Peptides against a protein of PDB entry 5OOQ. Designs and how they scored, part 165

Target 1, 227 residues: chain A of PDB entry 5OOQ
Amino acid sequence: YREDVRQVVTHPANALSFLQPGRLVEISVNGKDNYGWGAVVDFAKRINKRNPSAVYTDHESYIVNVVVNTMYIDSPVNLLKPFNPTLPEGIRPAEEGEKSICAVIPITLDSIKSIGNLRLYMPKDIRASGQKETVGKSLREVNRRFPDGIPVLDPVKNMKIEDEDFLKLMKKIDVLNTKLSSNPLTNSMRLEELYGKYSRKHDLHEDMKQLKRKISESQAVIQLDDL

## One batch from the design tools (peptide; made by RFdiffusion4, then SolubleMPNN)

Design b2_p25_2_s3 (from b2_p25_2 with F5Y D8E Y12F T20K)
Fold by OpenDDE base, seed 1:
Structure b2_p25_2_s3 (fold): chain B 227 residues (1-227), chain A 25 residues (1-25)
Amino acid sequence: as target 1 above (227 residues)
Amino acid sequence: VLPYYIDEDIEFVEPKKLTKLQKLV
C-alpha cells in the first residue's frame, strides 16, 4: 500500500506543483540507489530529441534535477548529461565508510520516494562554484534538526488530493495497516483507474500549473536578489 | 547554511508566503 500511495503522490498531476526550487525530496533511483533527501533545482518535461515520438509513462515523463549530498566520491559525475535520467554506470550513492560529494542528478518522478514539507532557500545559480556544497551543508543541517525524519507532505491535507478512490485507500491504510498489502493485484487495478483520472486531470490543468510555477519561480528569484 | 521553510497547504508557494522554520547561517 505504501507503493500505491507513492505512485499517486508522485504522479505528475499531484507532484509537479510541489517540486519548487529547494523542495526536499527523498530519492531512490531504480529501487536500489538510495540518495536520501535531496533538494529540487528544477524540472522539465522529458523530450527525446532522437525519438520525438517516444512515449513515456506518466512517472517517467518528467525530469527533476536534484542536489544530493550522498554521491559516491569516485562516481563519474562528469558523464552526467543534463536532463538525461539514464544515469551512467558507476553513478551511485556512497556506501557506509565511503566518502560522498554533492552532485546534481536528473531523476524521474518514479525515483521520488517521498516529498518533504520543507524547502531550502536555493542559490540563484546552483552550477556556480561552491553552491552545490552549500546546499549539501544545508541538507546535513536539516537532517540533524529532524532526527526523527524530515516531515513529509500529507497527501490529503497538504497536497489536497481529493480523489474518492485515493481517500478510500488512505482510510483503509489508517484503519487496516495490515490488510492492503495482502492483495497487491486488486490495488494495482485500482491504481490504473486512478492513473487514468490523474492523467486526464493533468492534461486539462497543465497550463494552469505551468503558470503558477512561473509565478512562484519569479518570486523566488526576486527574494534571492534581496538576500 | 541556507535557511529553510515549511509550507503547509499551498501549491506553488511563493517564498515570502512560506513559514520560516529556521534561518541557518
Scores: peptide ipSAE 0.122, ipTM 0.575, DockQ to the pose 0.222
Fold by OpenDDE base, seed 5:
Structure b2_p25_2_s3 (fold): chain B 227 residues (1-227), chain A 25 residues (1-25)
Amino acid sequence: as target 1 above (227 residues)
Amino acid sequence: VLPYYIDEDIEFVEPKKLTKLQKLV
C-alpha cells in the first residue's frame, strides 16, 4: 500500500509541480541504494537521442537532478552523464563508517521515495565550486532539525490529489494501518485504473505543451516575417 | 547554510537562524 501511494504521488501528473528547485526528496535508486534526503536541482523530460521512438514508463519518462550529500567518496562521480539516469558502476551511497561527498545525480521519478514539504533556497549555479557542499551542509542541518524525519507532503491536503480511487486507497491504508484486512490485489487493480487516467492526463499535458511550442514557434516565425 | 521554508507553515527560516543553530553545535 505504501508502494501504491508512492506510485501515485511520484506519477508525473502529480509530482512534477512539486519538483521545484530546492524541494527535498527522499531518494532510493534501484530499490537498493538509499541516498536519504536530497535537494532537487531541476528536471527534464527523458529524451533518447539514439532512439527517439523509445517509450518509457511514466515514472521513467523524466529525469530529476538532485544534490545528495551521501555519495561514497570513492565513487566515480566523473563518469556521471548528465540526463542519464543509468548510473555508472560504483556510484553508491556511503555505508556506515565510509566518508561521503556531495554530488548531483540524475534519477527517475521511480527513485523518489518521498517528497518533502520543505524547500531549500538553491544557489543559482549548483556546478560552481563549493555550491554542492553548501547544499550538503544545509541538508545536514535540516536532518538535525527534524530528528523525527523531514515532513512529507500530504497527498490530499498539500498535493491536492482528489481522485476518488486514490482517496479510497488512502482510506484503506488508514484502515489497514488499523486493520490488516483489505486485499492488496483489489488495490493494485484500482491503481492500474488510476495510472491509466494519469497517463491520459499526462499525454494531454504533453500535447498541450507541444501545441504551445508550435504556437510559439509559429508566432516567432510570424514575428520574423514581420521584421 | 542555505535558508529553507516549509510550504504549509511559511516559517521562513532565515539563513541567520540556520547559522545560529550551527554555532550551537
Scores: peptide ipSAE 0.152, ipTM 0.587, DockQ to the pose 0.206
Fold by OpenDDE base, seed 4:
Structure b2_p25_2_s3 (fold): chain B 227 residues (1-227), chain A 25 residues (1-25)
Amino acid sequence: as target 1 above (227 residues)
Amino acid sequence: VLPYYIDEDIEFVEPKKLTKLQKLV
């Protein structure tokens, strides 16, 4: 059920409006590499320049750049490619007893474990010398202040996910948390239906954004011709 | 100055300690 909730929360139709600069997100890459809480720098739609016809899943269709402070010190961070979520070999979080450094890593939405209700004040240029380390200090301070964990966005109250099937899922989770009485397996069967609804919503939203961009571009051209 | 803020557009949600039961869900 947690994974079902995560799939809905991290879907582009729900997550993208909460991926502002400085947004705290909990990061797990490939279900193995846990970086802990990082800060969002930016995000972009995934474009494959080598294969423009490449079709990505909804959760893989965007790249989120995040600052982490848990990168293993000997990781080949210089091999990181902007907007390439396929991380080089050796890019991993520090293990216990290992030293860590701050890095900006490109991740997919599928690598987001949770979205926090906190945002960091981000520097204007994260690529400038010392700026990642400043964010890293801020992340350490947040972790110190929230020893019980960073508060997670409420999918219903904060993210305004109002789908009836999702609300039923959340209610079942609440009941399970209280009485273990409801069989969780029955709701996973509806995940595909929920996913289909969010996919359609996302497509409409992207179409509207593209239309707004085209309108803005056309207006900018008209203004240039009137000068 | 705090290096972080709560997003003004959202209601503050206190972190819930995951119960052992919540780990099974």
Scores: peptide ipSAE 0.306, ipTM 0.596, DockQ to the pose 0.339; fails the geometry check
Fold by OpenDDE base, seed 2:
Structure b2_p25_2_s3 (fold): chain B 227 residues (1-227), chain A 25 residues (1-25)
Amino acid sequence: as target 1 above (227 residues)
Amino acid sequence: VLPYYIDEDIEFVEPKKLTKLQKLV
C-alpha cells in the first residue's frame, strides 16, 4: 500500500507541480541507494537524443535534478551526465563513517521516495562554485530542525489528489493501519485505473509547463526590450 | 544557510509571498 501511494504521488500528473526549485524530496535510486533528503533544482521531460522514439514509463519520463549532500566523496561525480538518470558505476551515497560531498544528480520520478512539505530558497545558479555546498548546509540544518523527519506532503490535503480510487486507497490504508488485517492485492487493480486518469492530467501539466515557459520567455524578452 | 519555508498552501505562492514566509521561520 505504501508503494501504491508512492506510485500515485510520484506520478507526473501529481508530482511535477510540486517539484519546484528547492522542494525537498527523499531520494532512493534503484531501490538501494538512499541519498536521504535532497533539494530539487529543476526537472525536464526525458528526451533520448539517440532514440527520439523511445517510450518511457510515466515515472521514468522526467528527469529531476536534485542536490544531495550524501554523495560518497570518492564517487566519480565527474562522470555524471546532465539529465542522464543512468548513474555511472560508483555513484553512491556515503556509508556510515564515510565522508560525503554535495552533488547534483539526475533522477527519475521513480527514485523519489517522498515529497517534502518544505522548500529551500535555492541559489540562482546552483552550478556556481560553492552553491551546492550551501544547499547541502541548508539540508543539514533542515534535518537538524526536524529530528522526527521532514514533513511529507499530504497527498490529499496538500497535493489535492482527489481521485476517488486514491481516496479509497488512503482510507483502506488508514483502516489497515488500525486493523492490520486486509489483503493488499485488491488495490493494485485500481492503481491501473488511477494511472489512466493521471495520464490525462499529465498532458495538461505538460501543457501548463510549456505555457509557463513561454510566458517566462516572453517576460524575459520584454525585460530585454526594456533595457 | 539558505532560508526555507513550509509549503502549507501549495497554491502557487508568488515569489513575493515566499519572501514573507521566509521571515516567519
Scores: peptide ipSAE 0.151, ipTM 0.588, DockQ to the pose 0.208

Design b2_p25_2_s4 (from b2_p25_2 with P3G F5Y Y12F T20K)
Fold by OpenDDE base, seed 5:
Structure b2_p25_2_s4 (fold): chain B 227 residues (1-227), chain A 25 residues (1-25)
Amino acid sequence: as target 1 above (227 residues)
Amino acid sequence: VLGYYIDDDIEFVEPKKLTKLQKLV
């Protein structure tokens, strides 16, 4: 059920509006590499230049660049490619007793475990010397101030996810947290229906965004012709 | 000065406090 909630929360239709620069997100890459809480730098739609016809799942269709302060010091961070979520071998979080460094890593929405109700002030240029470390210090301070965990966005109150099936899911989770007895299979089918609705909404939103881009490009061309 | 927002409240983290936390790592 937590995974079902995570899938809805991290869907592009819900998550992207909350992935502003400095937004805290909890990161787990490939379900194995837990980086803890990181700060969003930016995000972009995933584009495969070699295969423009490549179809990604909704959760893999965007790349989010995040600052983490838990990167293993001997990780080959120089091999990291912007907007490539396929991380090089050896890129991993530091284990207990290992030294860590700050790094910017590209992740998919599927690698977001939770979205925090906190937003850091971000430097203008995160690539400038010392700026990642500054963000890393801020992350450490936040973790120190919230020993019981960083507050997570409420999907209903904060994210305003008002889908009836999702609300029913949340109620079931509340009941299950109270009773542990409801059948996961019924919730999975409803989740697929929710994904279908979100996917369609996202497609419409992307179409509108592309249309706005075309309009802006056309206006820019008109402005260039008026010069 | 780096800070964070929570529930429309802005908390500022003093640079001096950030430096002390680096000494503990």
Scores: peptide ipSAE 0.237, ipTM 0.621, DockQ to the pose 0.193
Fold by OpenDDE base, seed 1:
Structure b2_p25_2_s4 (fold): chain B 227 residues (1-227), chain A 25 residues (1-25)
Amino acid sequence: as target 1 above (227 residues)
Amino acid sequence: VLGYYIDDDIEFVEPKKLTKLQKLV
């Protein structure tokens, strides 16, 4: 059920409007490499220059650039390619006892475990010297201030996901948390129907969302200059 | 300024709607 919720939350139709600069996201790459909470830099539609006809799944169709402060210090970060979510071998989070550094990594929506109800104030140029480390310090401070965990966006209250099937799923989860009785497999079949609905909705509303996002981002940048 | 803010049920963040602004000092 948690995975089913994650799939809906991280679908482009829902997630992209919440991936503003500084948005905190919890990152897990390929289900194995947990980077913890990172901060969104930006995102873009995934384009395959070598194969323009390449079809990606909805969750792989966008690339999100995120600052993480948990990159293993000896990772070959110089081999990272902008807008290439296929990470080079050796790119991994630091394990316990290992030293970490700050890095910007390109991820897919499928690598987002959770979207936080919190945004960092981001530097204007994250590529400038020392800026990633500044964000890294902010991430550490946020984690210190939220010892019980960074607050996650509520899919219904905050994200305004009003799909009836999703609401039914959420109700089932609430009931299950109380009764442990429903079969996860039944929810997976409904998820396919949901994805079909979301895909269509995304195609129709993408232009509007992109415009609204750009307006919001410009206003946020102005405020940062005044702070 | 280093800091963070919490969105209060807002899809597109507008400065005037930001809540719980905290400076990270």
Scores: peptide ipSAE 0.197, ipTM 0.592, DockQ to the pose 0.222
Fold by OpenDDE base, seed 3:
Structure b2_p25_2_s4 (fold): chain B 227 residues (1-227), chain A 25 residues (1-25)
Amino acid sequence: as target 1 above (227 residues)
Amino acid sequence: VLGYYIDDDIEFVEPKKLTKLQKLV
């Protein structure tokens, strides 16, 4: 059930509006490499220049750049490629007793474990010398202030996910947290129907964003011709 | 230290108030 909620929360139709600069997200790459809480820099739609016909799943269709402060110090961070979520070999979080550094890593939505109800004030230029370390210090300070964990966005109250099937799922989870008895299998079959609804919402949102961009570009060209 | 805010409660904790809480521990 927790994974089902995560899949809905991290779907582009729900997650992208909350991935503003400085948003805290809990990061797990490939279900194995836990970086803990990081800060969002930006995100972009995933484009394969070598294979323009490449089709990605909804959860793999966007690249999110995040600052982490838990990168192993000897990781080959110089091999990180912007907008490539396939991390080089040796890129991993520091283990207990190992030294860590701050890094910007590209991840997919599928690598987001949780979205925090907290945003950092971000530097204007994160690529400038020492700026990622400043964010790293802020992350440590936040973790110190929230010893019981960083507050997570409520999917219903904060994210305003009002889908009836999702609300039914949340109610079932609440009942199950109080009562052990309900069968997980019935919820997985409805997940495909839920994703179909979110995919349609996402497509409409992207179409509107592209249309607004085209209108703005056309207005900018008209202003240049009038000068 | 860069500040932070919670979306629902914009308690702007100015960096200056953070130094006072460190002196009370």
Scores: peptide ipSAE 0.240, ipTM 0.625, DockQ to the pose 0.204; fails the geometry check
Fold by OpenDDE base, seed 4:
Structure b2_p25_2_s4 (fold): chain B 227 residues (1-227), chain A 25 residues (1-25)
Amino acid sequence: as target 1 above (227 residues)
Amino acid sequence: VLGYYIDDDIEFVEPKKLTKLQKLV
């Protein structure tokens, strides 16, 4: 059920509006590499220039750039390619006793374990010398201030996910947390129907984003003509 | 020290309207 909730929360239709610069997200790459809490830099729709016809799943259709402070020091961070979520071999979090560094990594929505209810003030240029390390210090300070964990966005109260099937899922989880007895398998079958509904919302969101870009571009052109 | 804010109001609070700046001191 936690995975089912995660799939709904991290769907583009729900997640993208909360991936503002500085938003804290908990990162797990490929379900194995746990980077802990990182800070969102930006996100973009995944476009394969070499294969424009490439179809990605909803959870793989966006790339999120995040600052992490848990990168293994000997990781080949110089091989990281902006907007390429396929991480080079050797890119991993530091293990216990290993030294870590700050890095910006591109991830998919599928690599988001949770979305925090905290947002950092981000530097204007994260690529400038020392800025990643500044964000890394802020991440350490946040973790120090929240020893019981960073507060997670409430899917219903904060994210305003009002889908009836999702609300039923949440109620079932609450009941299951109180009653260990109900079979998780029956709820997973309804997720496909939920995803179909969210896909339509995602299309609307992308249409709105494209419209906003067109408006901004048109305004920029108008401003250039008025100068 | 970079500050943080708790996003209590889901409304896109412009940085200027962030009332409870918890300065990361």
Scores: peptide ipSAE 0.223, ipTM 0.627, DockQ to the pose 0.220

Design b2_p25_3_s1 (from b2_p25_3, 11 letters changed)
Fold by OpenDDE base, seed 5:
Structure b2_p25_3_s1 (fold): chain B 227 residues (1-227), chain A 25 residues (1-25)
Amino acid sequence: as target 1 above (227 residues)
Amino acid sequence: TLLELLEKEKSMINTESSEINLKFE
């Protein structure tokens, strides 16, 4: 059920307004590389210059640049390509006993495990010498001050997610957490159905927004040609 | 102090505030 909540929280319609510079996010790349909590630098819509017709899922349609302080020291960070979330081989977090460094990595929304209720003051130029390390020190300090974990944004109270299907999902999760349901599988299936409905509604909404944008752009071009 | 601010805001986390801004010097 945590994954279902994560899918809703990390959906562009909900997440992007909370991905300001300095926002803390918990990062897991490809479900295997856990970088821990990092700080958002910026984000951009994913564009494939080689294949402009490429269609990405909602959770893969944006690239988020994040500072992490857990990059393995011998990772080939020089091979990182801006706005390319496909990380080169060897890019990984440091394991226990290994030394780590600070790095900026491009990730998709799907690689965000949690969005924190904390925001760091970010340097104006994060790529300048020493600036990543400054953020890294701040991240260490945050972890020190929150030994029980960094507080996560509340989807309802903080993110103001008002979708009825999502609210129902949250209520079901609460019931499942409080009551050992005798039939967890049935409840899980219902949760998936609710998420499916939510996803479809949001997909339609995004399609409508994109269509409206295209129409507006086309009208703007026509107006420019008529002047 | 930043610590005092954090302690005061801990009780308010996940209630009304959408973010807590942190600066470590």
Scores: peptide ipSAE 0.180, ipTM 0.630, DockQ to the pose 0.262; fails the geometry check
Fold by OpenDDE base, seed 2:
Structure b2_p25_3_s1 (fold): chain B 227 residues (1-227), chain A 25 residues (1-25)
Amino acid sequence: as target 1 above (227 residues)
Amino acid sequence: TLLELLEKEKSMINTESSEINLKFE
């Protein structure tokens, strides 16, 4: 059920406008590599130079560059390719007891577990020496200040997702959280149906979605320039 | 235009997000 919400929240039509530089996002790559909370550097539409006609899913159609402070120190960060979300082997978060470093990694929207309602002030040149570490320190400070967790954007109140089917989905989830359900299977089926309807609506408004993406991209660029 | 409306909408959404901006010394 949380996954259904995540799919909606991380959809380009909803997420991109909240992926400003410094936005905190919780990162999980390939469903296994949890980097924790990182800070957005920028994002761009995914382009395959070898196959310009490549079509990506909505959640894979954008690359988000994020600063993480949990990269394993011995990971081959030098092999990271800008805007290539297919991470080299060995790129992973530090495990317990391992040392970590700061790194900028390219991820897809699908790798965003949650979007925080916090935004860091970002250095102008994140690639400059020491700048990633500065962000890393800030991330540590955030975690210190929010021991109960970084506040997540509310899809309705903050992100203003007002789709009726989504609202129904959220309501259903709330009910499930507060009430003991005697039929989890039925509830799950209903949630899936609601999500399906939401997805279909977005498909029907493809042109609108594309325009929203362009606006978000433009806004992100402007913000980067203003840093 | 549709673009202008969408831009306004996005602006409003971001403004109403109650974003917390953090700067650490």
Scores: peptide ipSAE 0.146, ipTM 0.582, DockQ to the pose 0.176
Fold by OpenDDE base, seed 1:
Structure b2_p25_3_s1 (fold): chain B 227 residues (1-227), chain A 25 residues (1-25)
Amino acid sequence: as target 1 above (227 residues)
Amino acid sequence: TLLELLEKEKSMINTESSEINLKFE
C-alpha cells in the first residue's frame, strides 16, 4: 500500500510543486538501483523529438535531473544525457566497499521513492567544476544530521492532498499499521477499491490537474532563475 | 492572473510544508 501512496504522491499534479531546486528526493531507478537521497536540479516535460506522438504515462511524462553522491566511480557518467531518463549501461550506484562519485542523473517521477521535507541551497551552475561535489558533501552532512532518516513530506499536512478517497486510503493504512487486521485480504481489497476510486476521480478532473501542473512548472522556472 | 496563482500556490506550499532549508559549509 506504500506503493499506492507513492503513485499518488509522485503524480505530476502533486509532485511537481515540490520539485524545486535543492529538494531532497529518495531515488530508486527501475526498482533496483537505489541511489539514496539526492537533490533536485531541475525538471522538464518529457518531449520525444524523434516521435512527437509518443505517449508517456503520467509518471514518465517528466524528467527530473538530480544530484546523487552514490554513483559508482567507474560508471560511464560521460554518456549521461540531460533530460534523457534512459540511462546508459553501467550507470549504477556504488555497492558496499566500492567508491562513489557525484553525478547528475535524469530520472522519471516513477523513480522517486520519497520526497523529503528538506531543501538544499543549490549552486547556480551545478555543472561547473566542483559544484556537484559540493552538493555531495551537503548530502553527506544531511545524512549525518538525520541519522534516523530524512523527514518525508506528509501527503496531507504538507502536500495538501485533500481528495476524500485518498484520505480514506490513508486512514485505512494507518489503521492497518496500528492494528493487526483480522482479515488482511478483505482489507487489501478495500484499499485497492479506494485507490481505484481516487484514480477515477483524478482522471475526471484532468483539466484541473493540468492547470496545477502548469502552475508548478512555472514556479520551478522562476526558482531556477532566482538561483 | 496566472502569476498571482503561481505566487499564491508558492506561498501556500512554503507556509504549510514546514520546509527546512539547509546550507552547509
Scores: peptide ipSAE 0.163, ipTM 0.591, DockQ to the pose 0.174
Fold by OpenDDE base, seed 4:
Parts: structure tokens; C-alpha cells; sequence
Structure b2_p25_3_s1 (fold): chain B 227 residues (1-227), chain A 25 residues (1-25)
């Protein structure tokens, strides 16, 4: 059920408005590499220049650049390419006892475990020497100040997700959390169905938003040409 | 424009969010 909620929260229709510079996000890449909490630098729609016809899933259609302070020190960070979520071999978080460094990594929305209700003031130029380390220090300070965990955005109260199917999903999760006696498998199937319906609605909504954006961009270009 | 509406909506959501902005000196 937590995964279903995560899928809704990290959907572009919901997540993008909360991925401002400095937004804290919890990062797990490929379900294996946990970088912990990082800070958003920026995001962009994923564009494949080599294959413009490439179709990405909703959760893979955007790339988010994030600062992490848990990168293994011997990781080939110099091979990282902005807006390329395919990470080079050897890029991983530091394990226990290993030294870590700060790095900016490009991730997909699917690699966001949670979105925090905190934002850091970000340097204007994160690529400048020493700026990533400054953010890294800030991240350490945040972790120190919030030993019980960084507060996560509430999908309903903060993110204003008011979709009926999602609300039903949330209610089911609450019921399941309270009623340990119900067969988890039966409830999971129903939850998946509800998520499927929600996802389809949001996909359509996102498509509409994207189309509107394209129209707006086209109009802006026309205005520039008329100027 | 729809874009402006989306931006306004985003702004409203951000304002209504109990967002905590942290500046470390």
C-alpha cells in the first residue's frame, strides 16, 4: 500500500509542483541504492535527442537533479551527466564505514521515495566549486535537527490530492493499518485496481497539461517572432 | 492562460503547504 501511495505522490501531475529548488526528497535508485534525503536542484522533461519518438512512462518522463551527501567517495562522479538518469557503473551510496562525498545526481520520479515538507535555500550556482559541499552541510544539519525523520508532505492536506479514488485508497490503507486481521492479499488487489483507475485519470490530466504547455510555448515563440 | 492558471495553482498549493524554509548560516 505504501508503494501505491508513492506512485500517486510521485506522479508528474502531483510531484512536479513540489520539486522547487531546495525541496528535500528521499532518494532510492533502482530500489537498491538508498541515498537518503537530498535537495532538489532542478528538473526537466526527459528528452531523448537520439530517439525523439521514445516513449517514457509517467514516472520516467522527467529527470530531477538532486544534491546528495551520501555518495561513495570513490564513485566515478565525473562521469555523471546532467539529465541522464542512467547512472554510470560504480555510482552508489557509501556503505557503513565508507567515506561519502556530495554529488548532484539525475534521478527519475520513480526514484523518489518521499517528498519532504522542507526546503533549503539553494546556492544560485550549484555547479560552482564548494557549493555542493555547502548544501551537503545543510543536509547534515537537517538530519541533526530532525532526528525522528524529516516531515513528509501530506498527500491530501499539503499536496491537495482530492481524487476520489486516491482518497478511497488512503482510507483503505488506514483501515488495513488498523485492522491487521484482514487478508492483505485481497486488499492489495483492490488497492491496485483503485490505483490503476487513479493513474489513468492523472495520465490524462498530465497529458492535457503537457499539451497546454506546448501550446503556450508555441505562442511564446510566435510572439518572439512578431516582435 | 492555462499556463498562468497552472502557475497560480502551483503557487496556491505552495502557499497552503506548511512548507518550512531552512536557511543555514
Amino acid sequence: as target 1 above (227 residues)
Amino acid sequence: TLLELLEKEKSMINTESSEINLKFE
Scores: peptide ipSAE 0.187, ipTM 0.597, DockQ to the pose 0.166; fails the geometry check

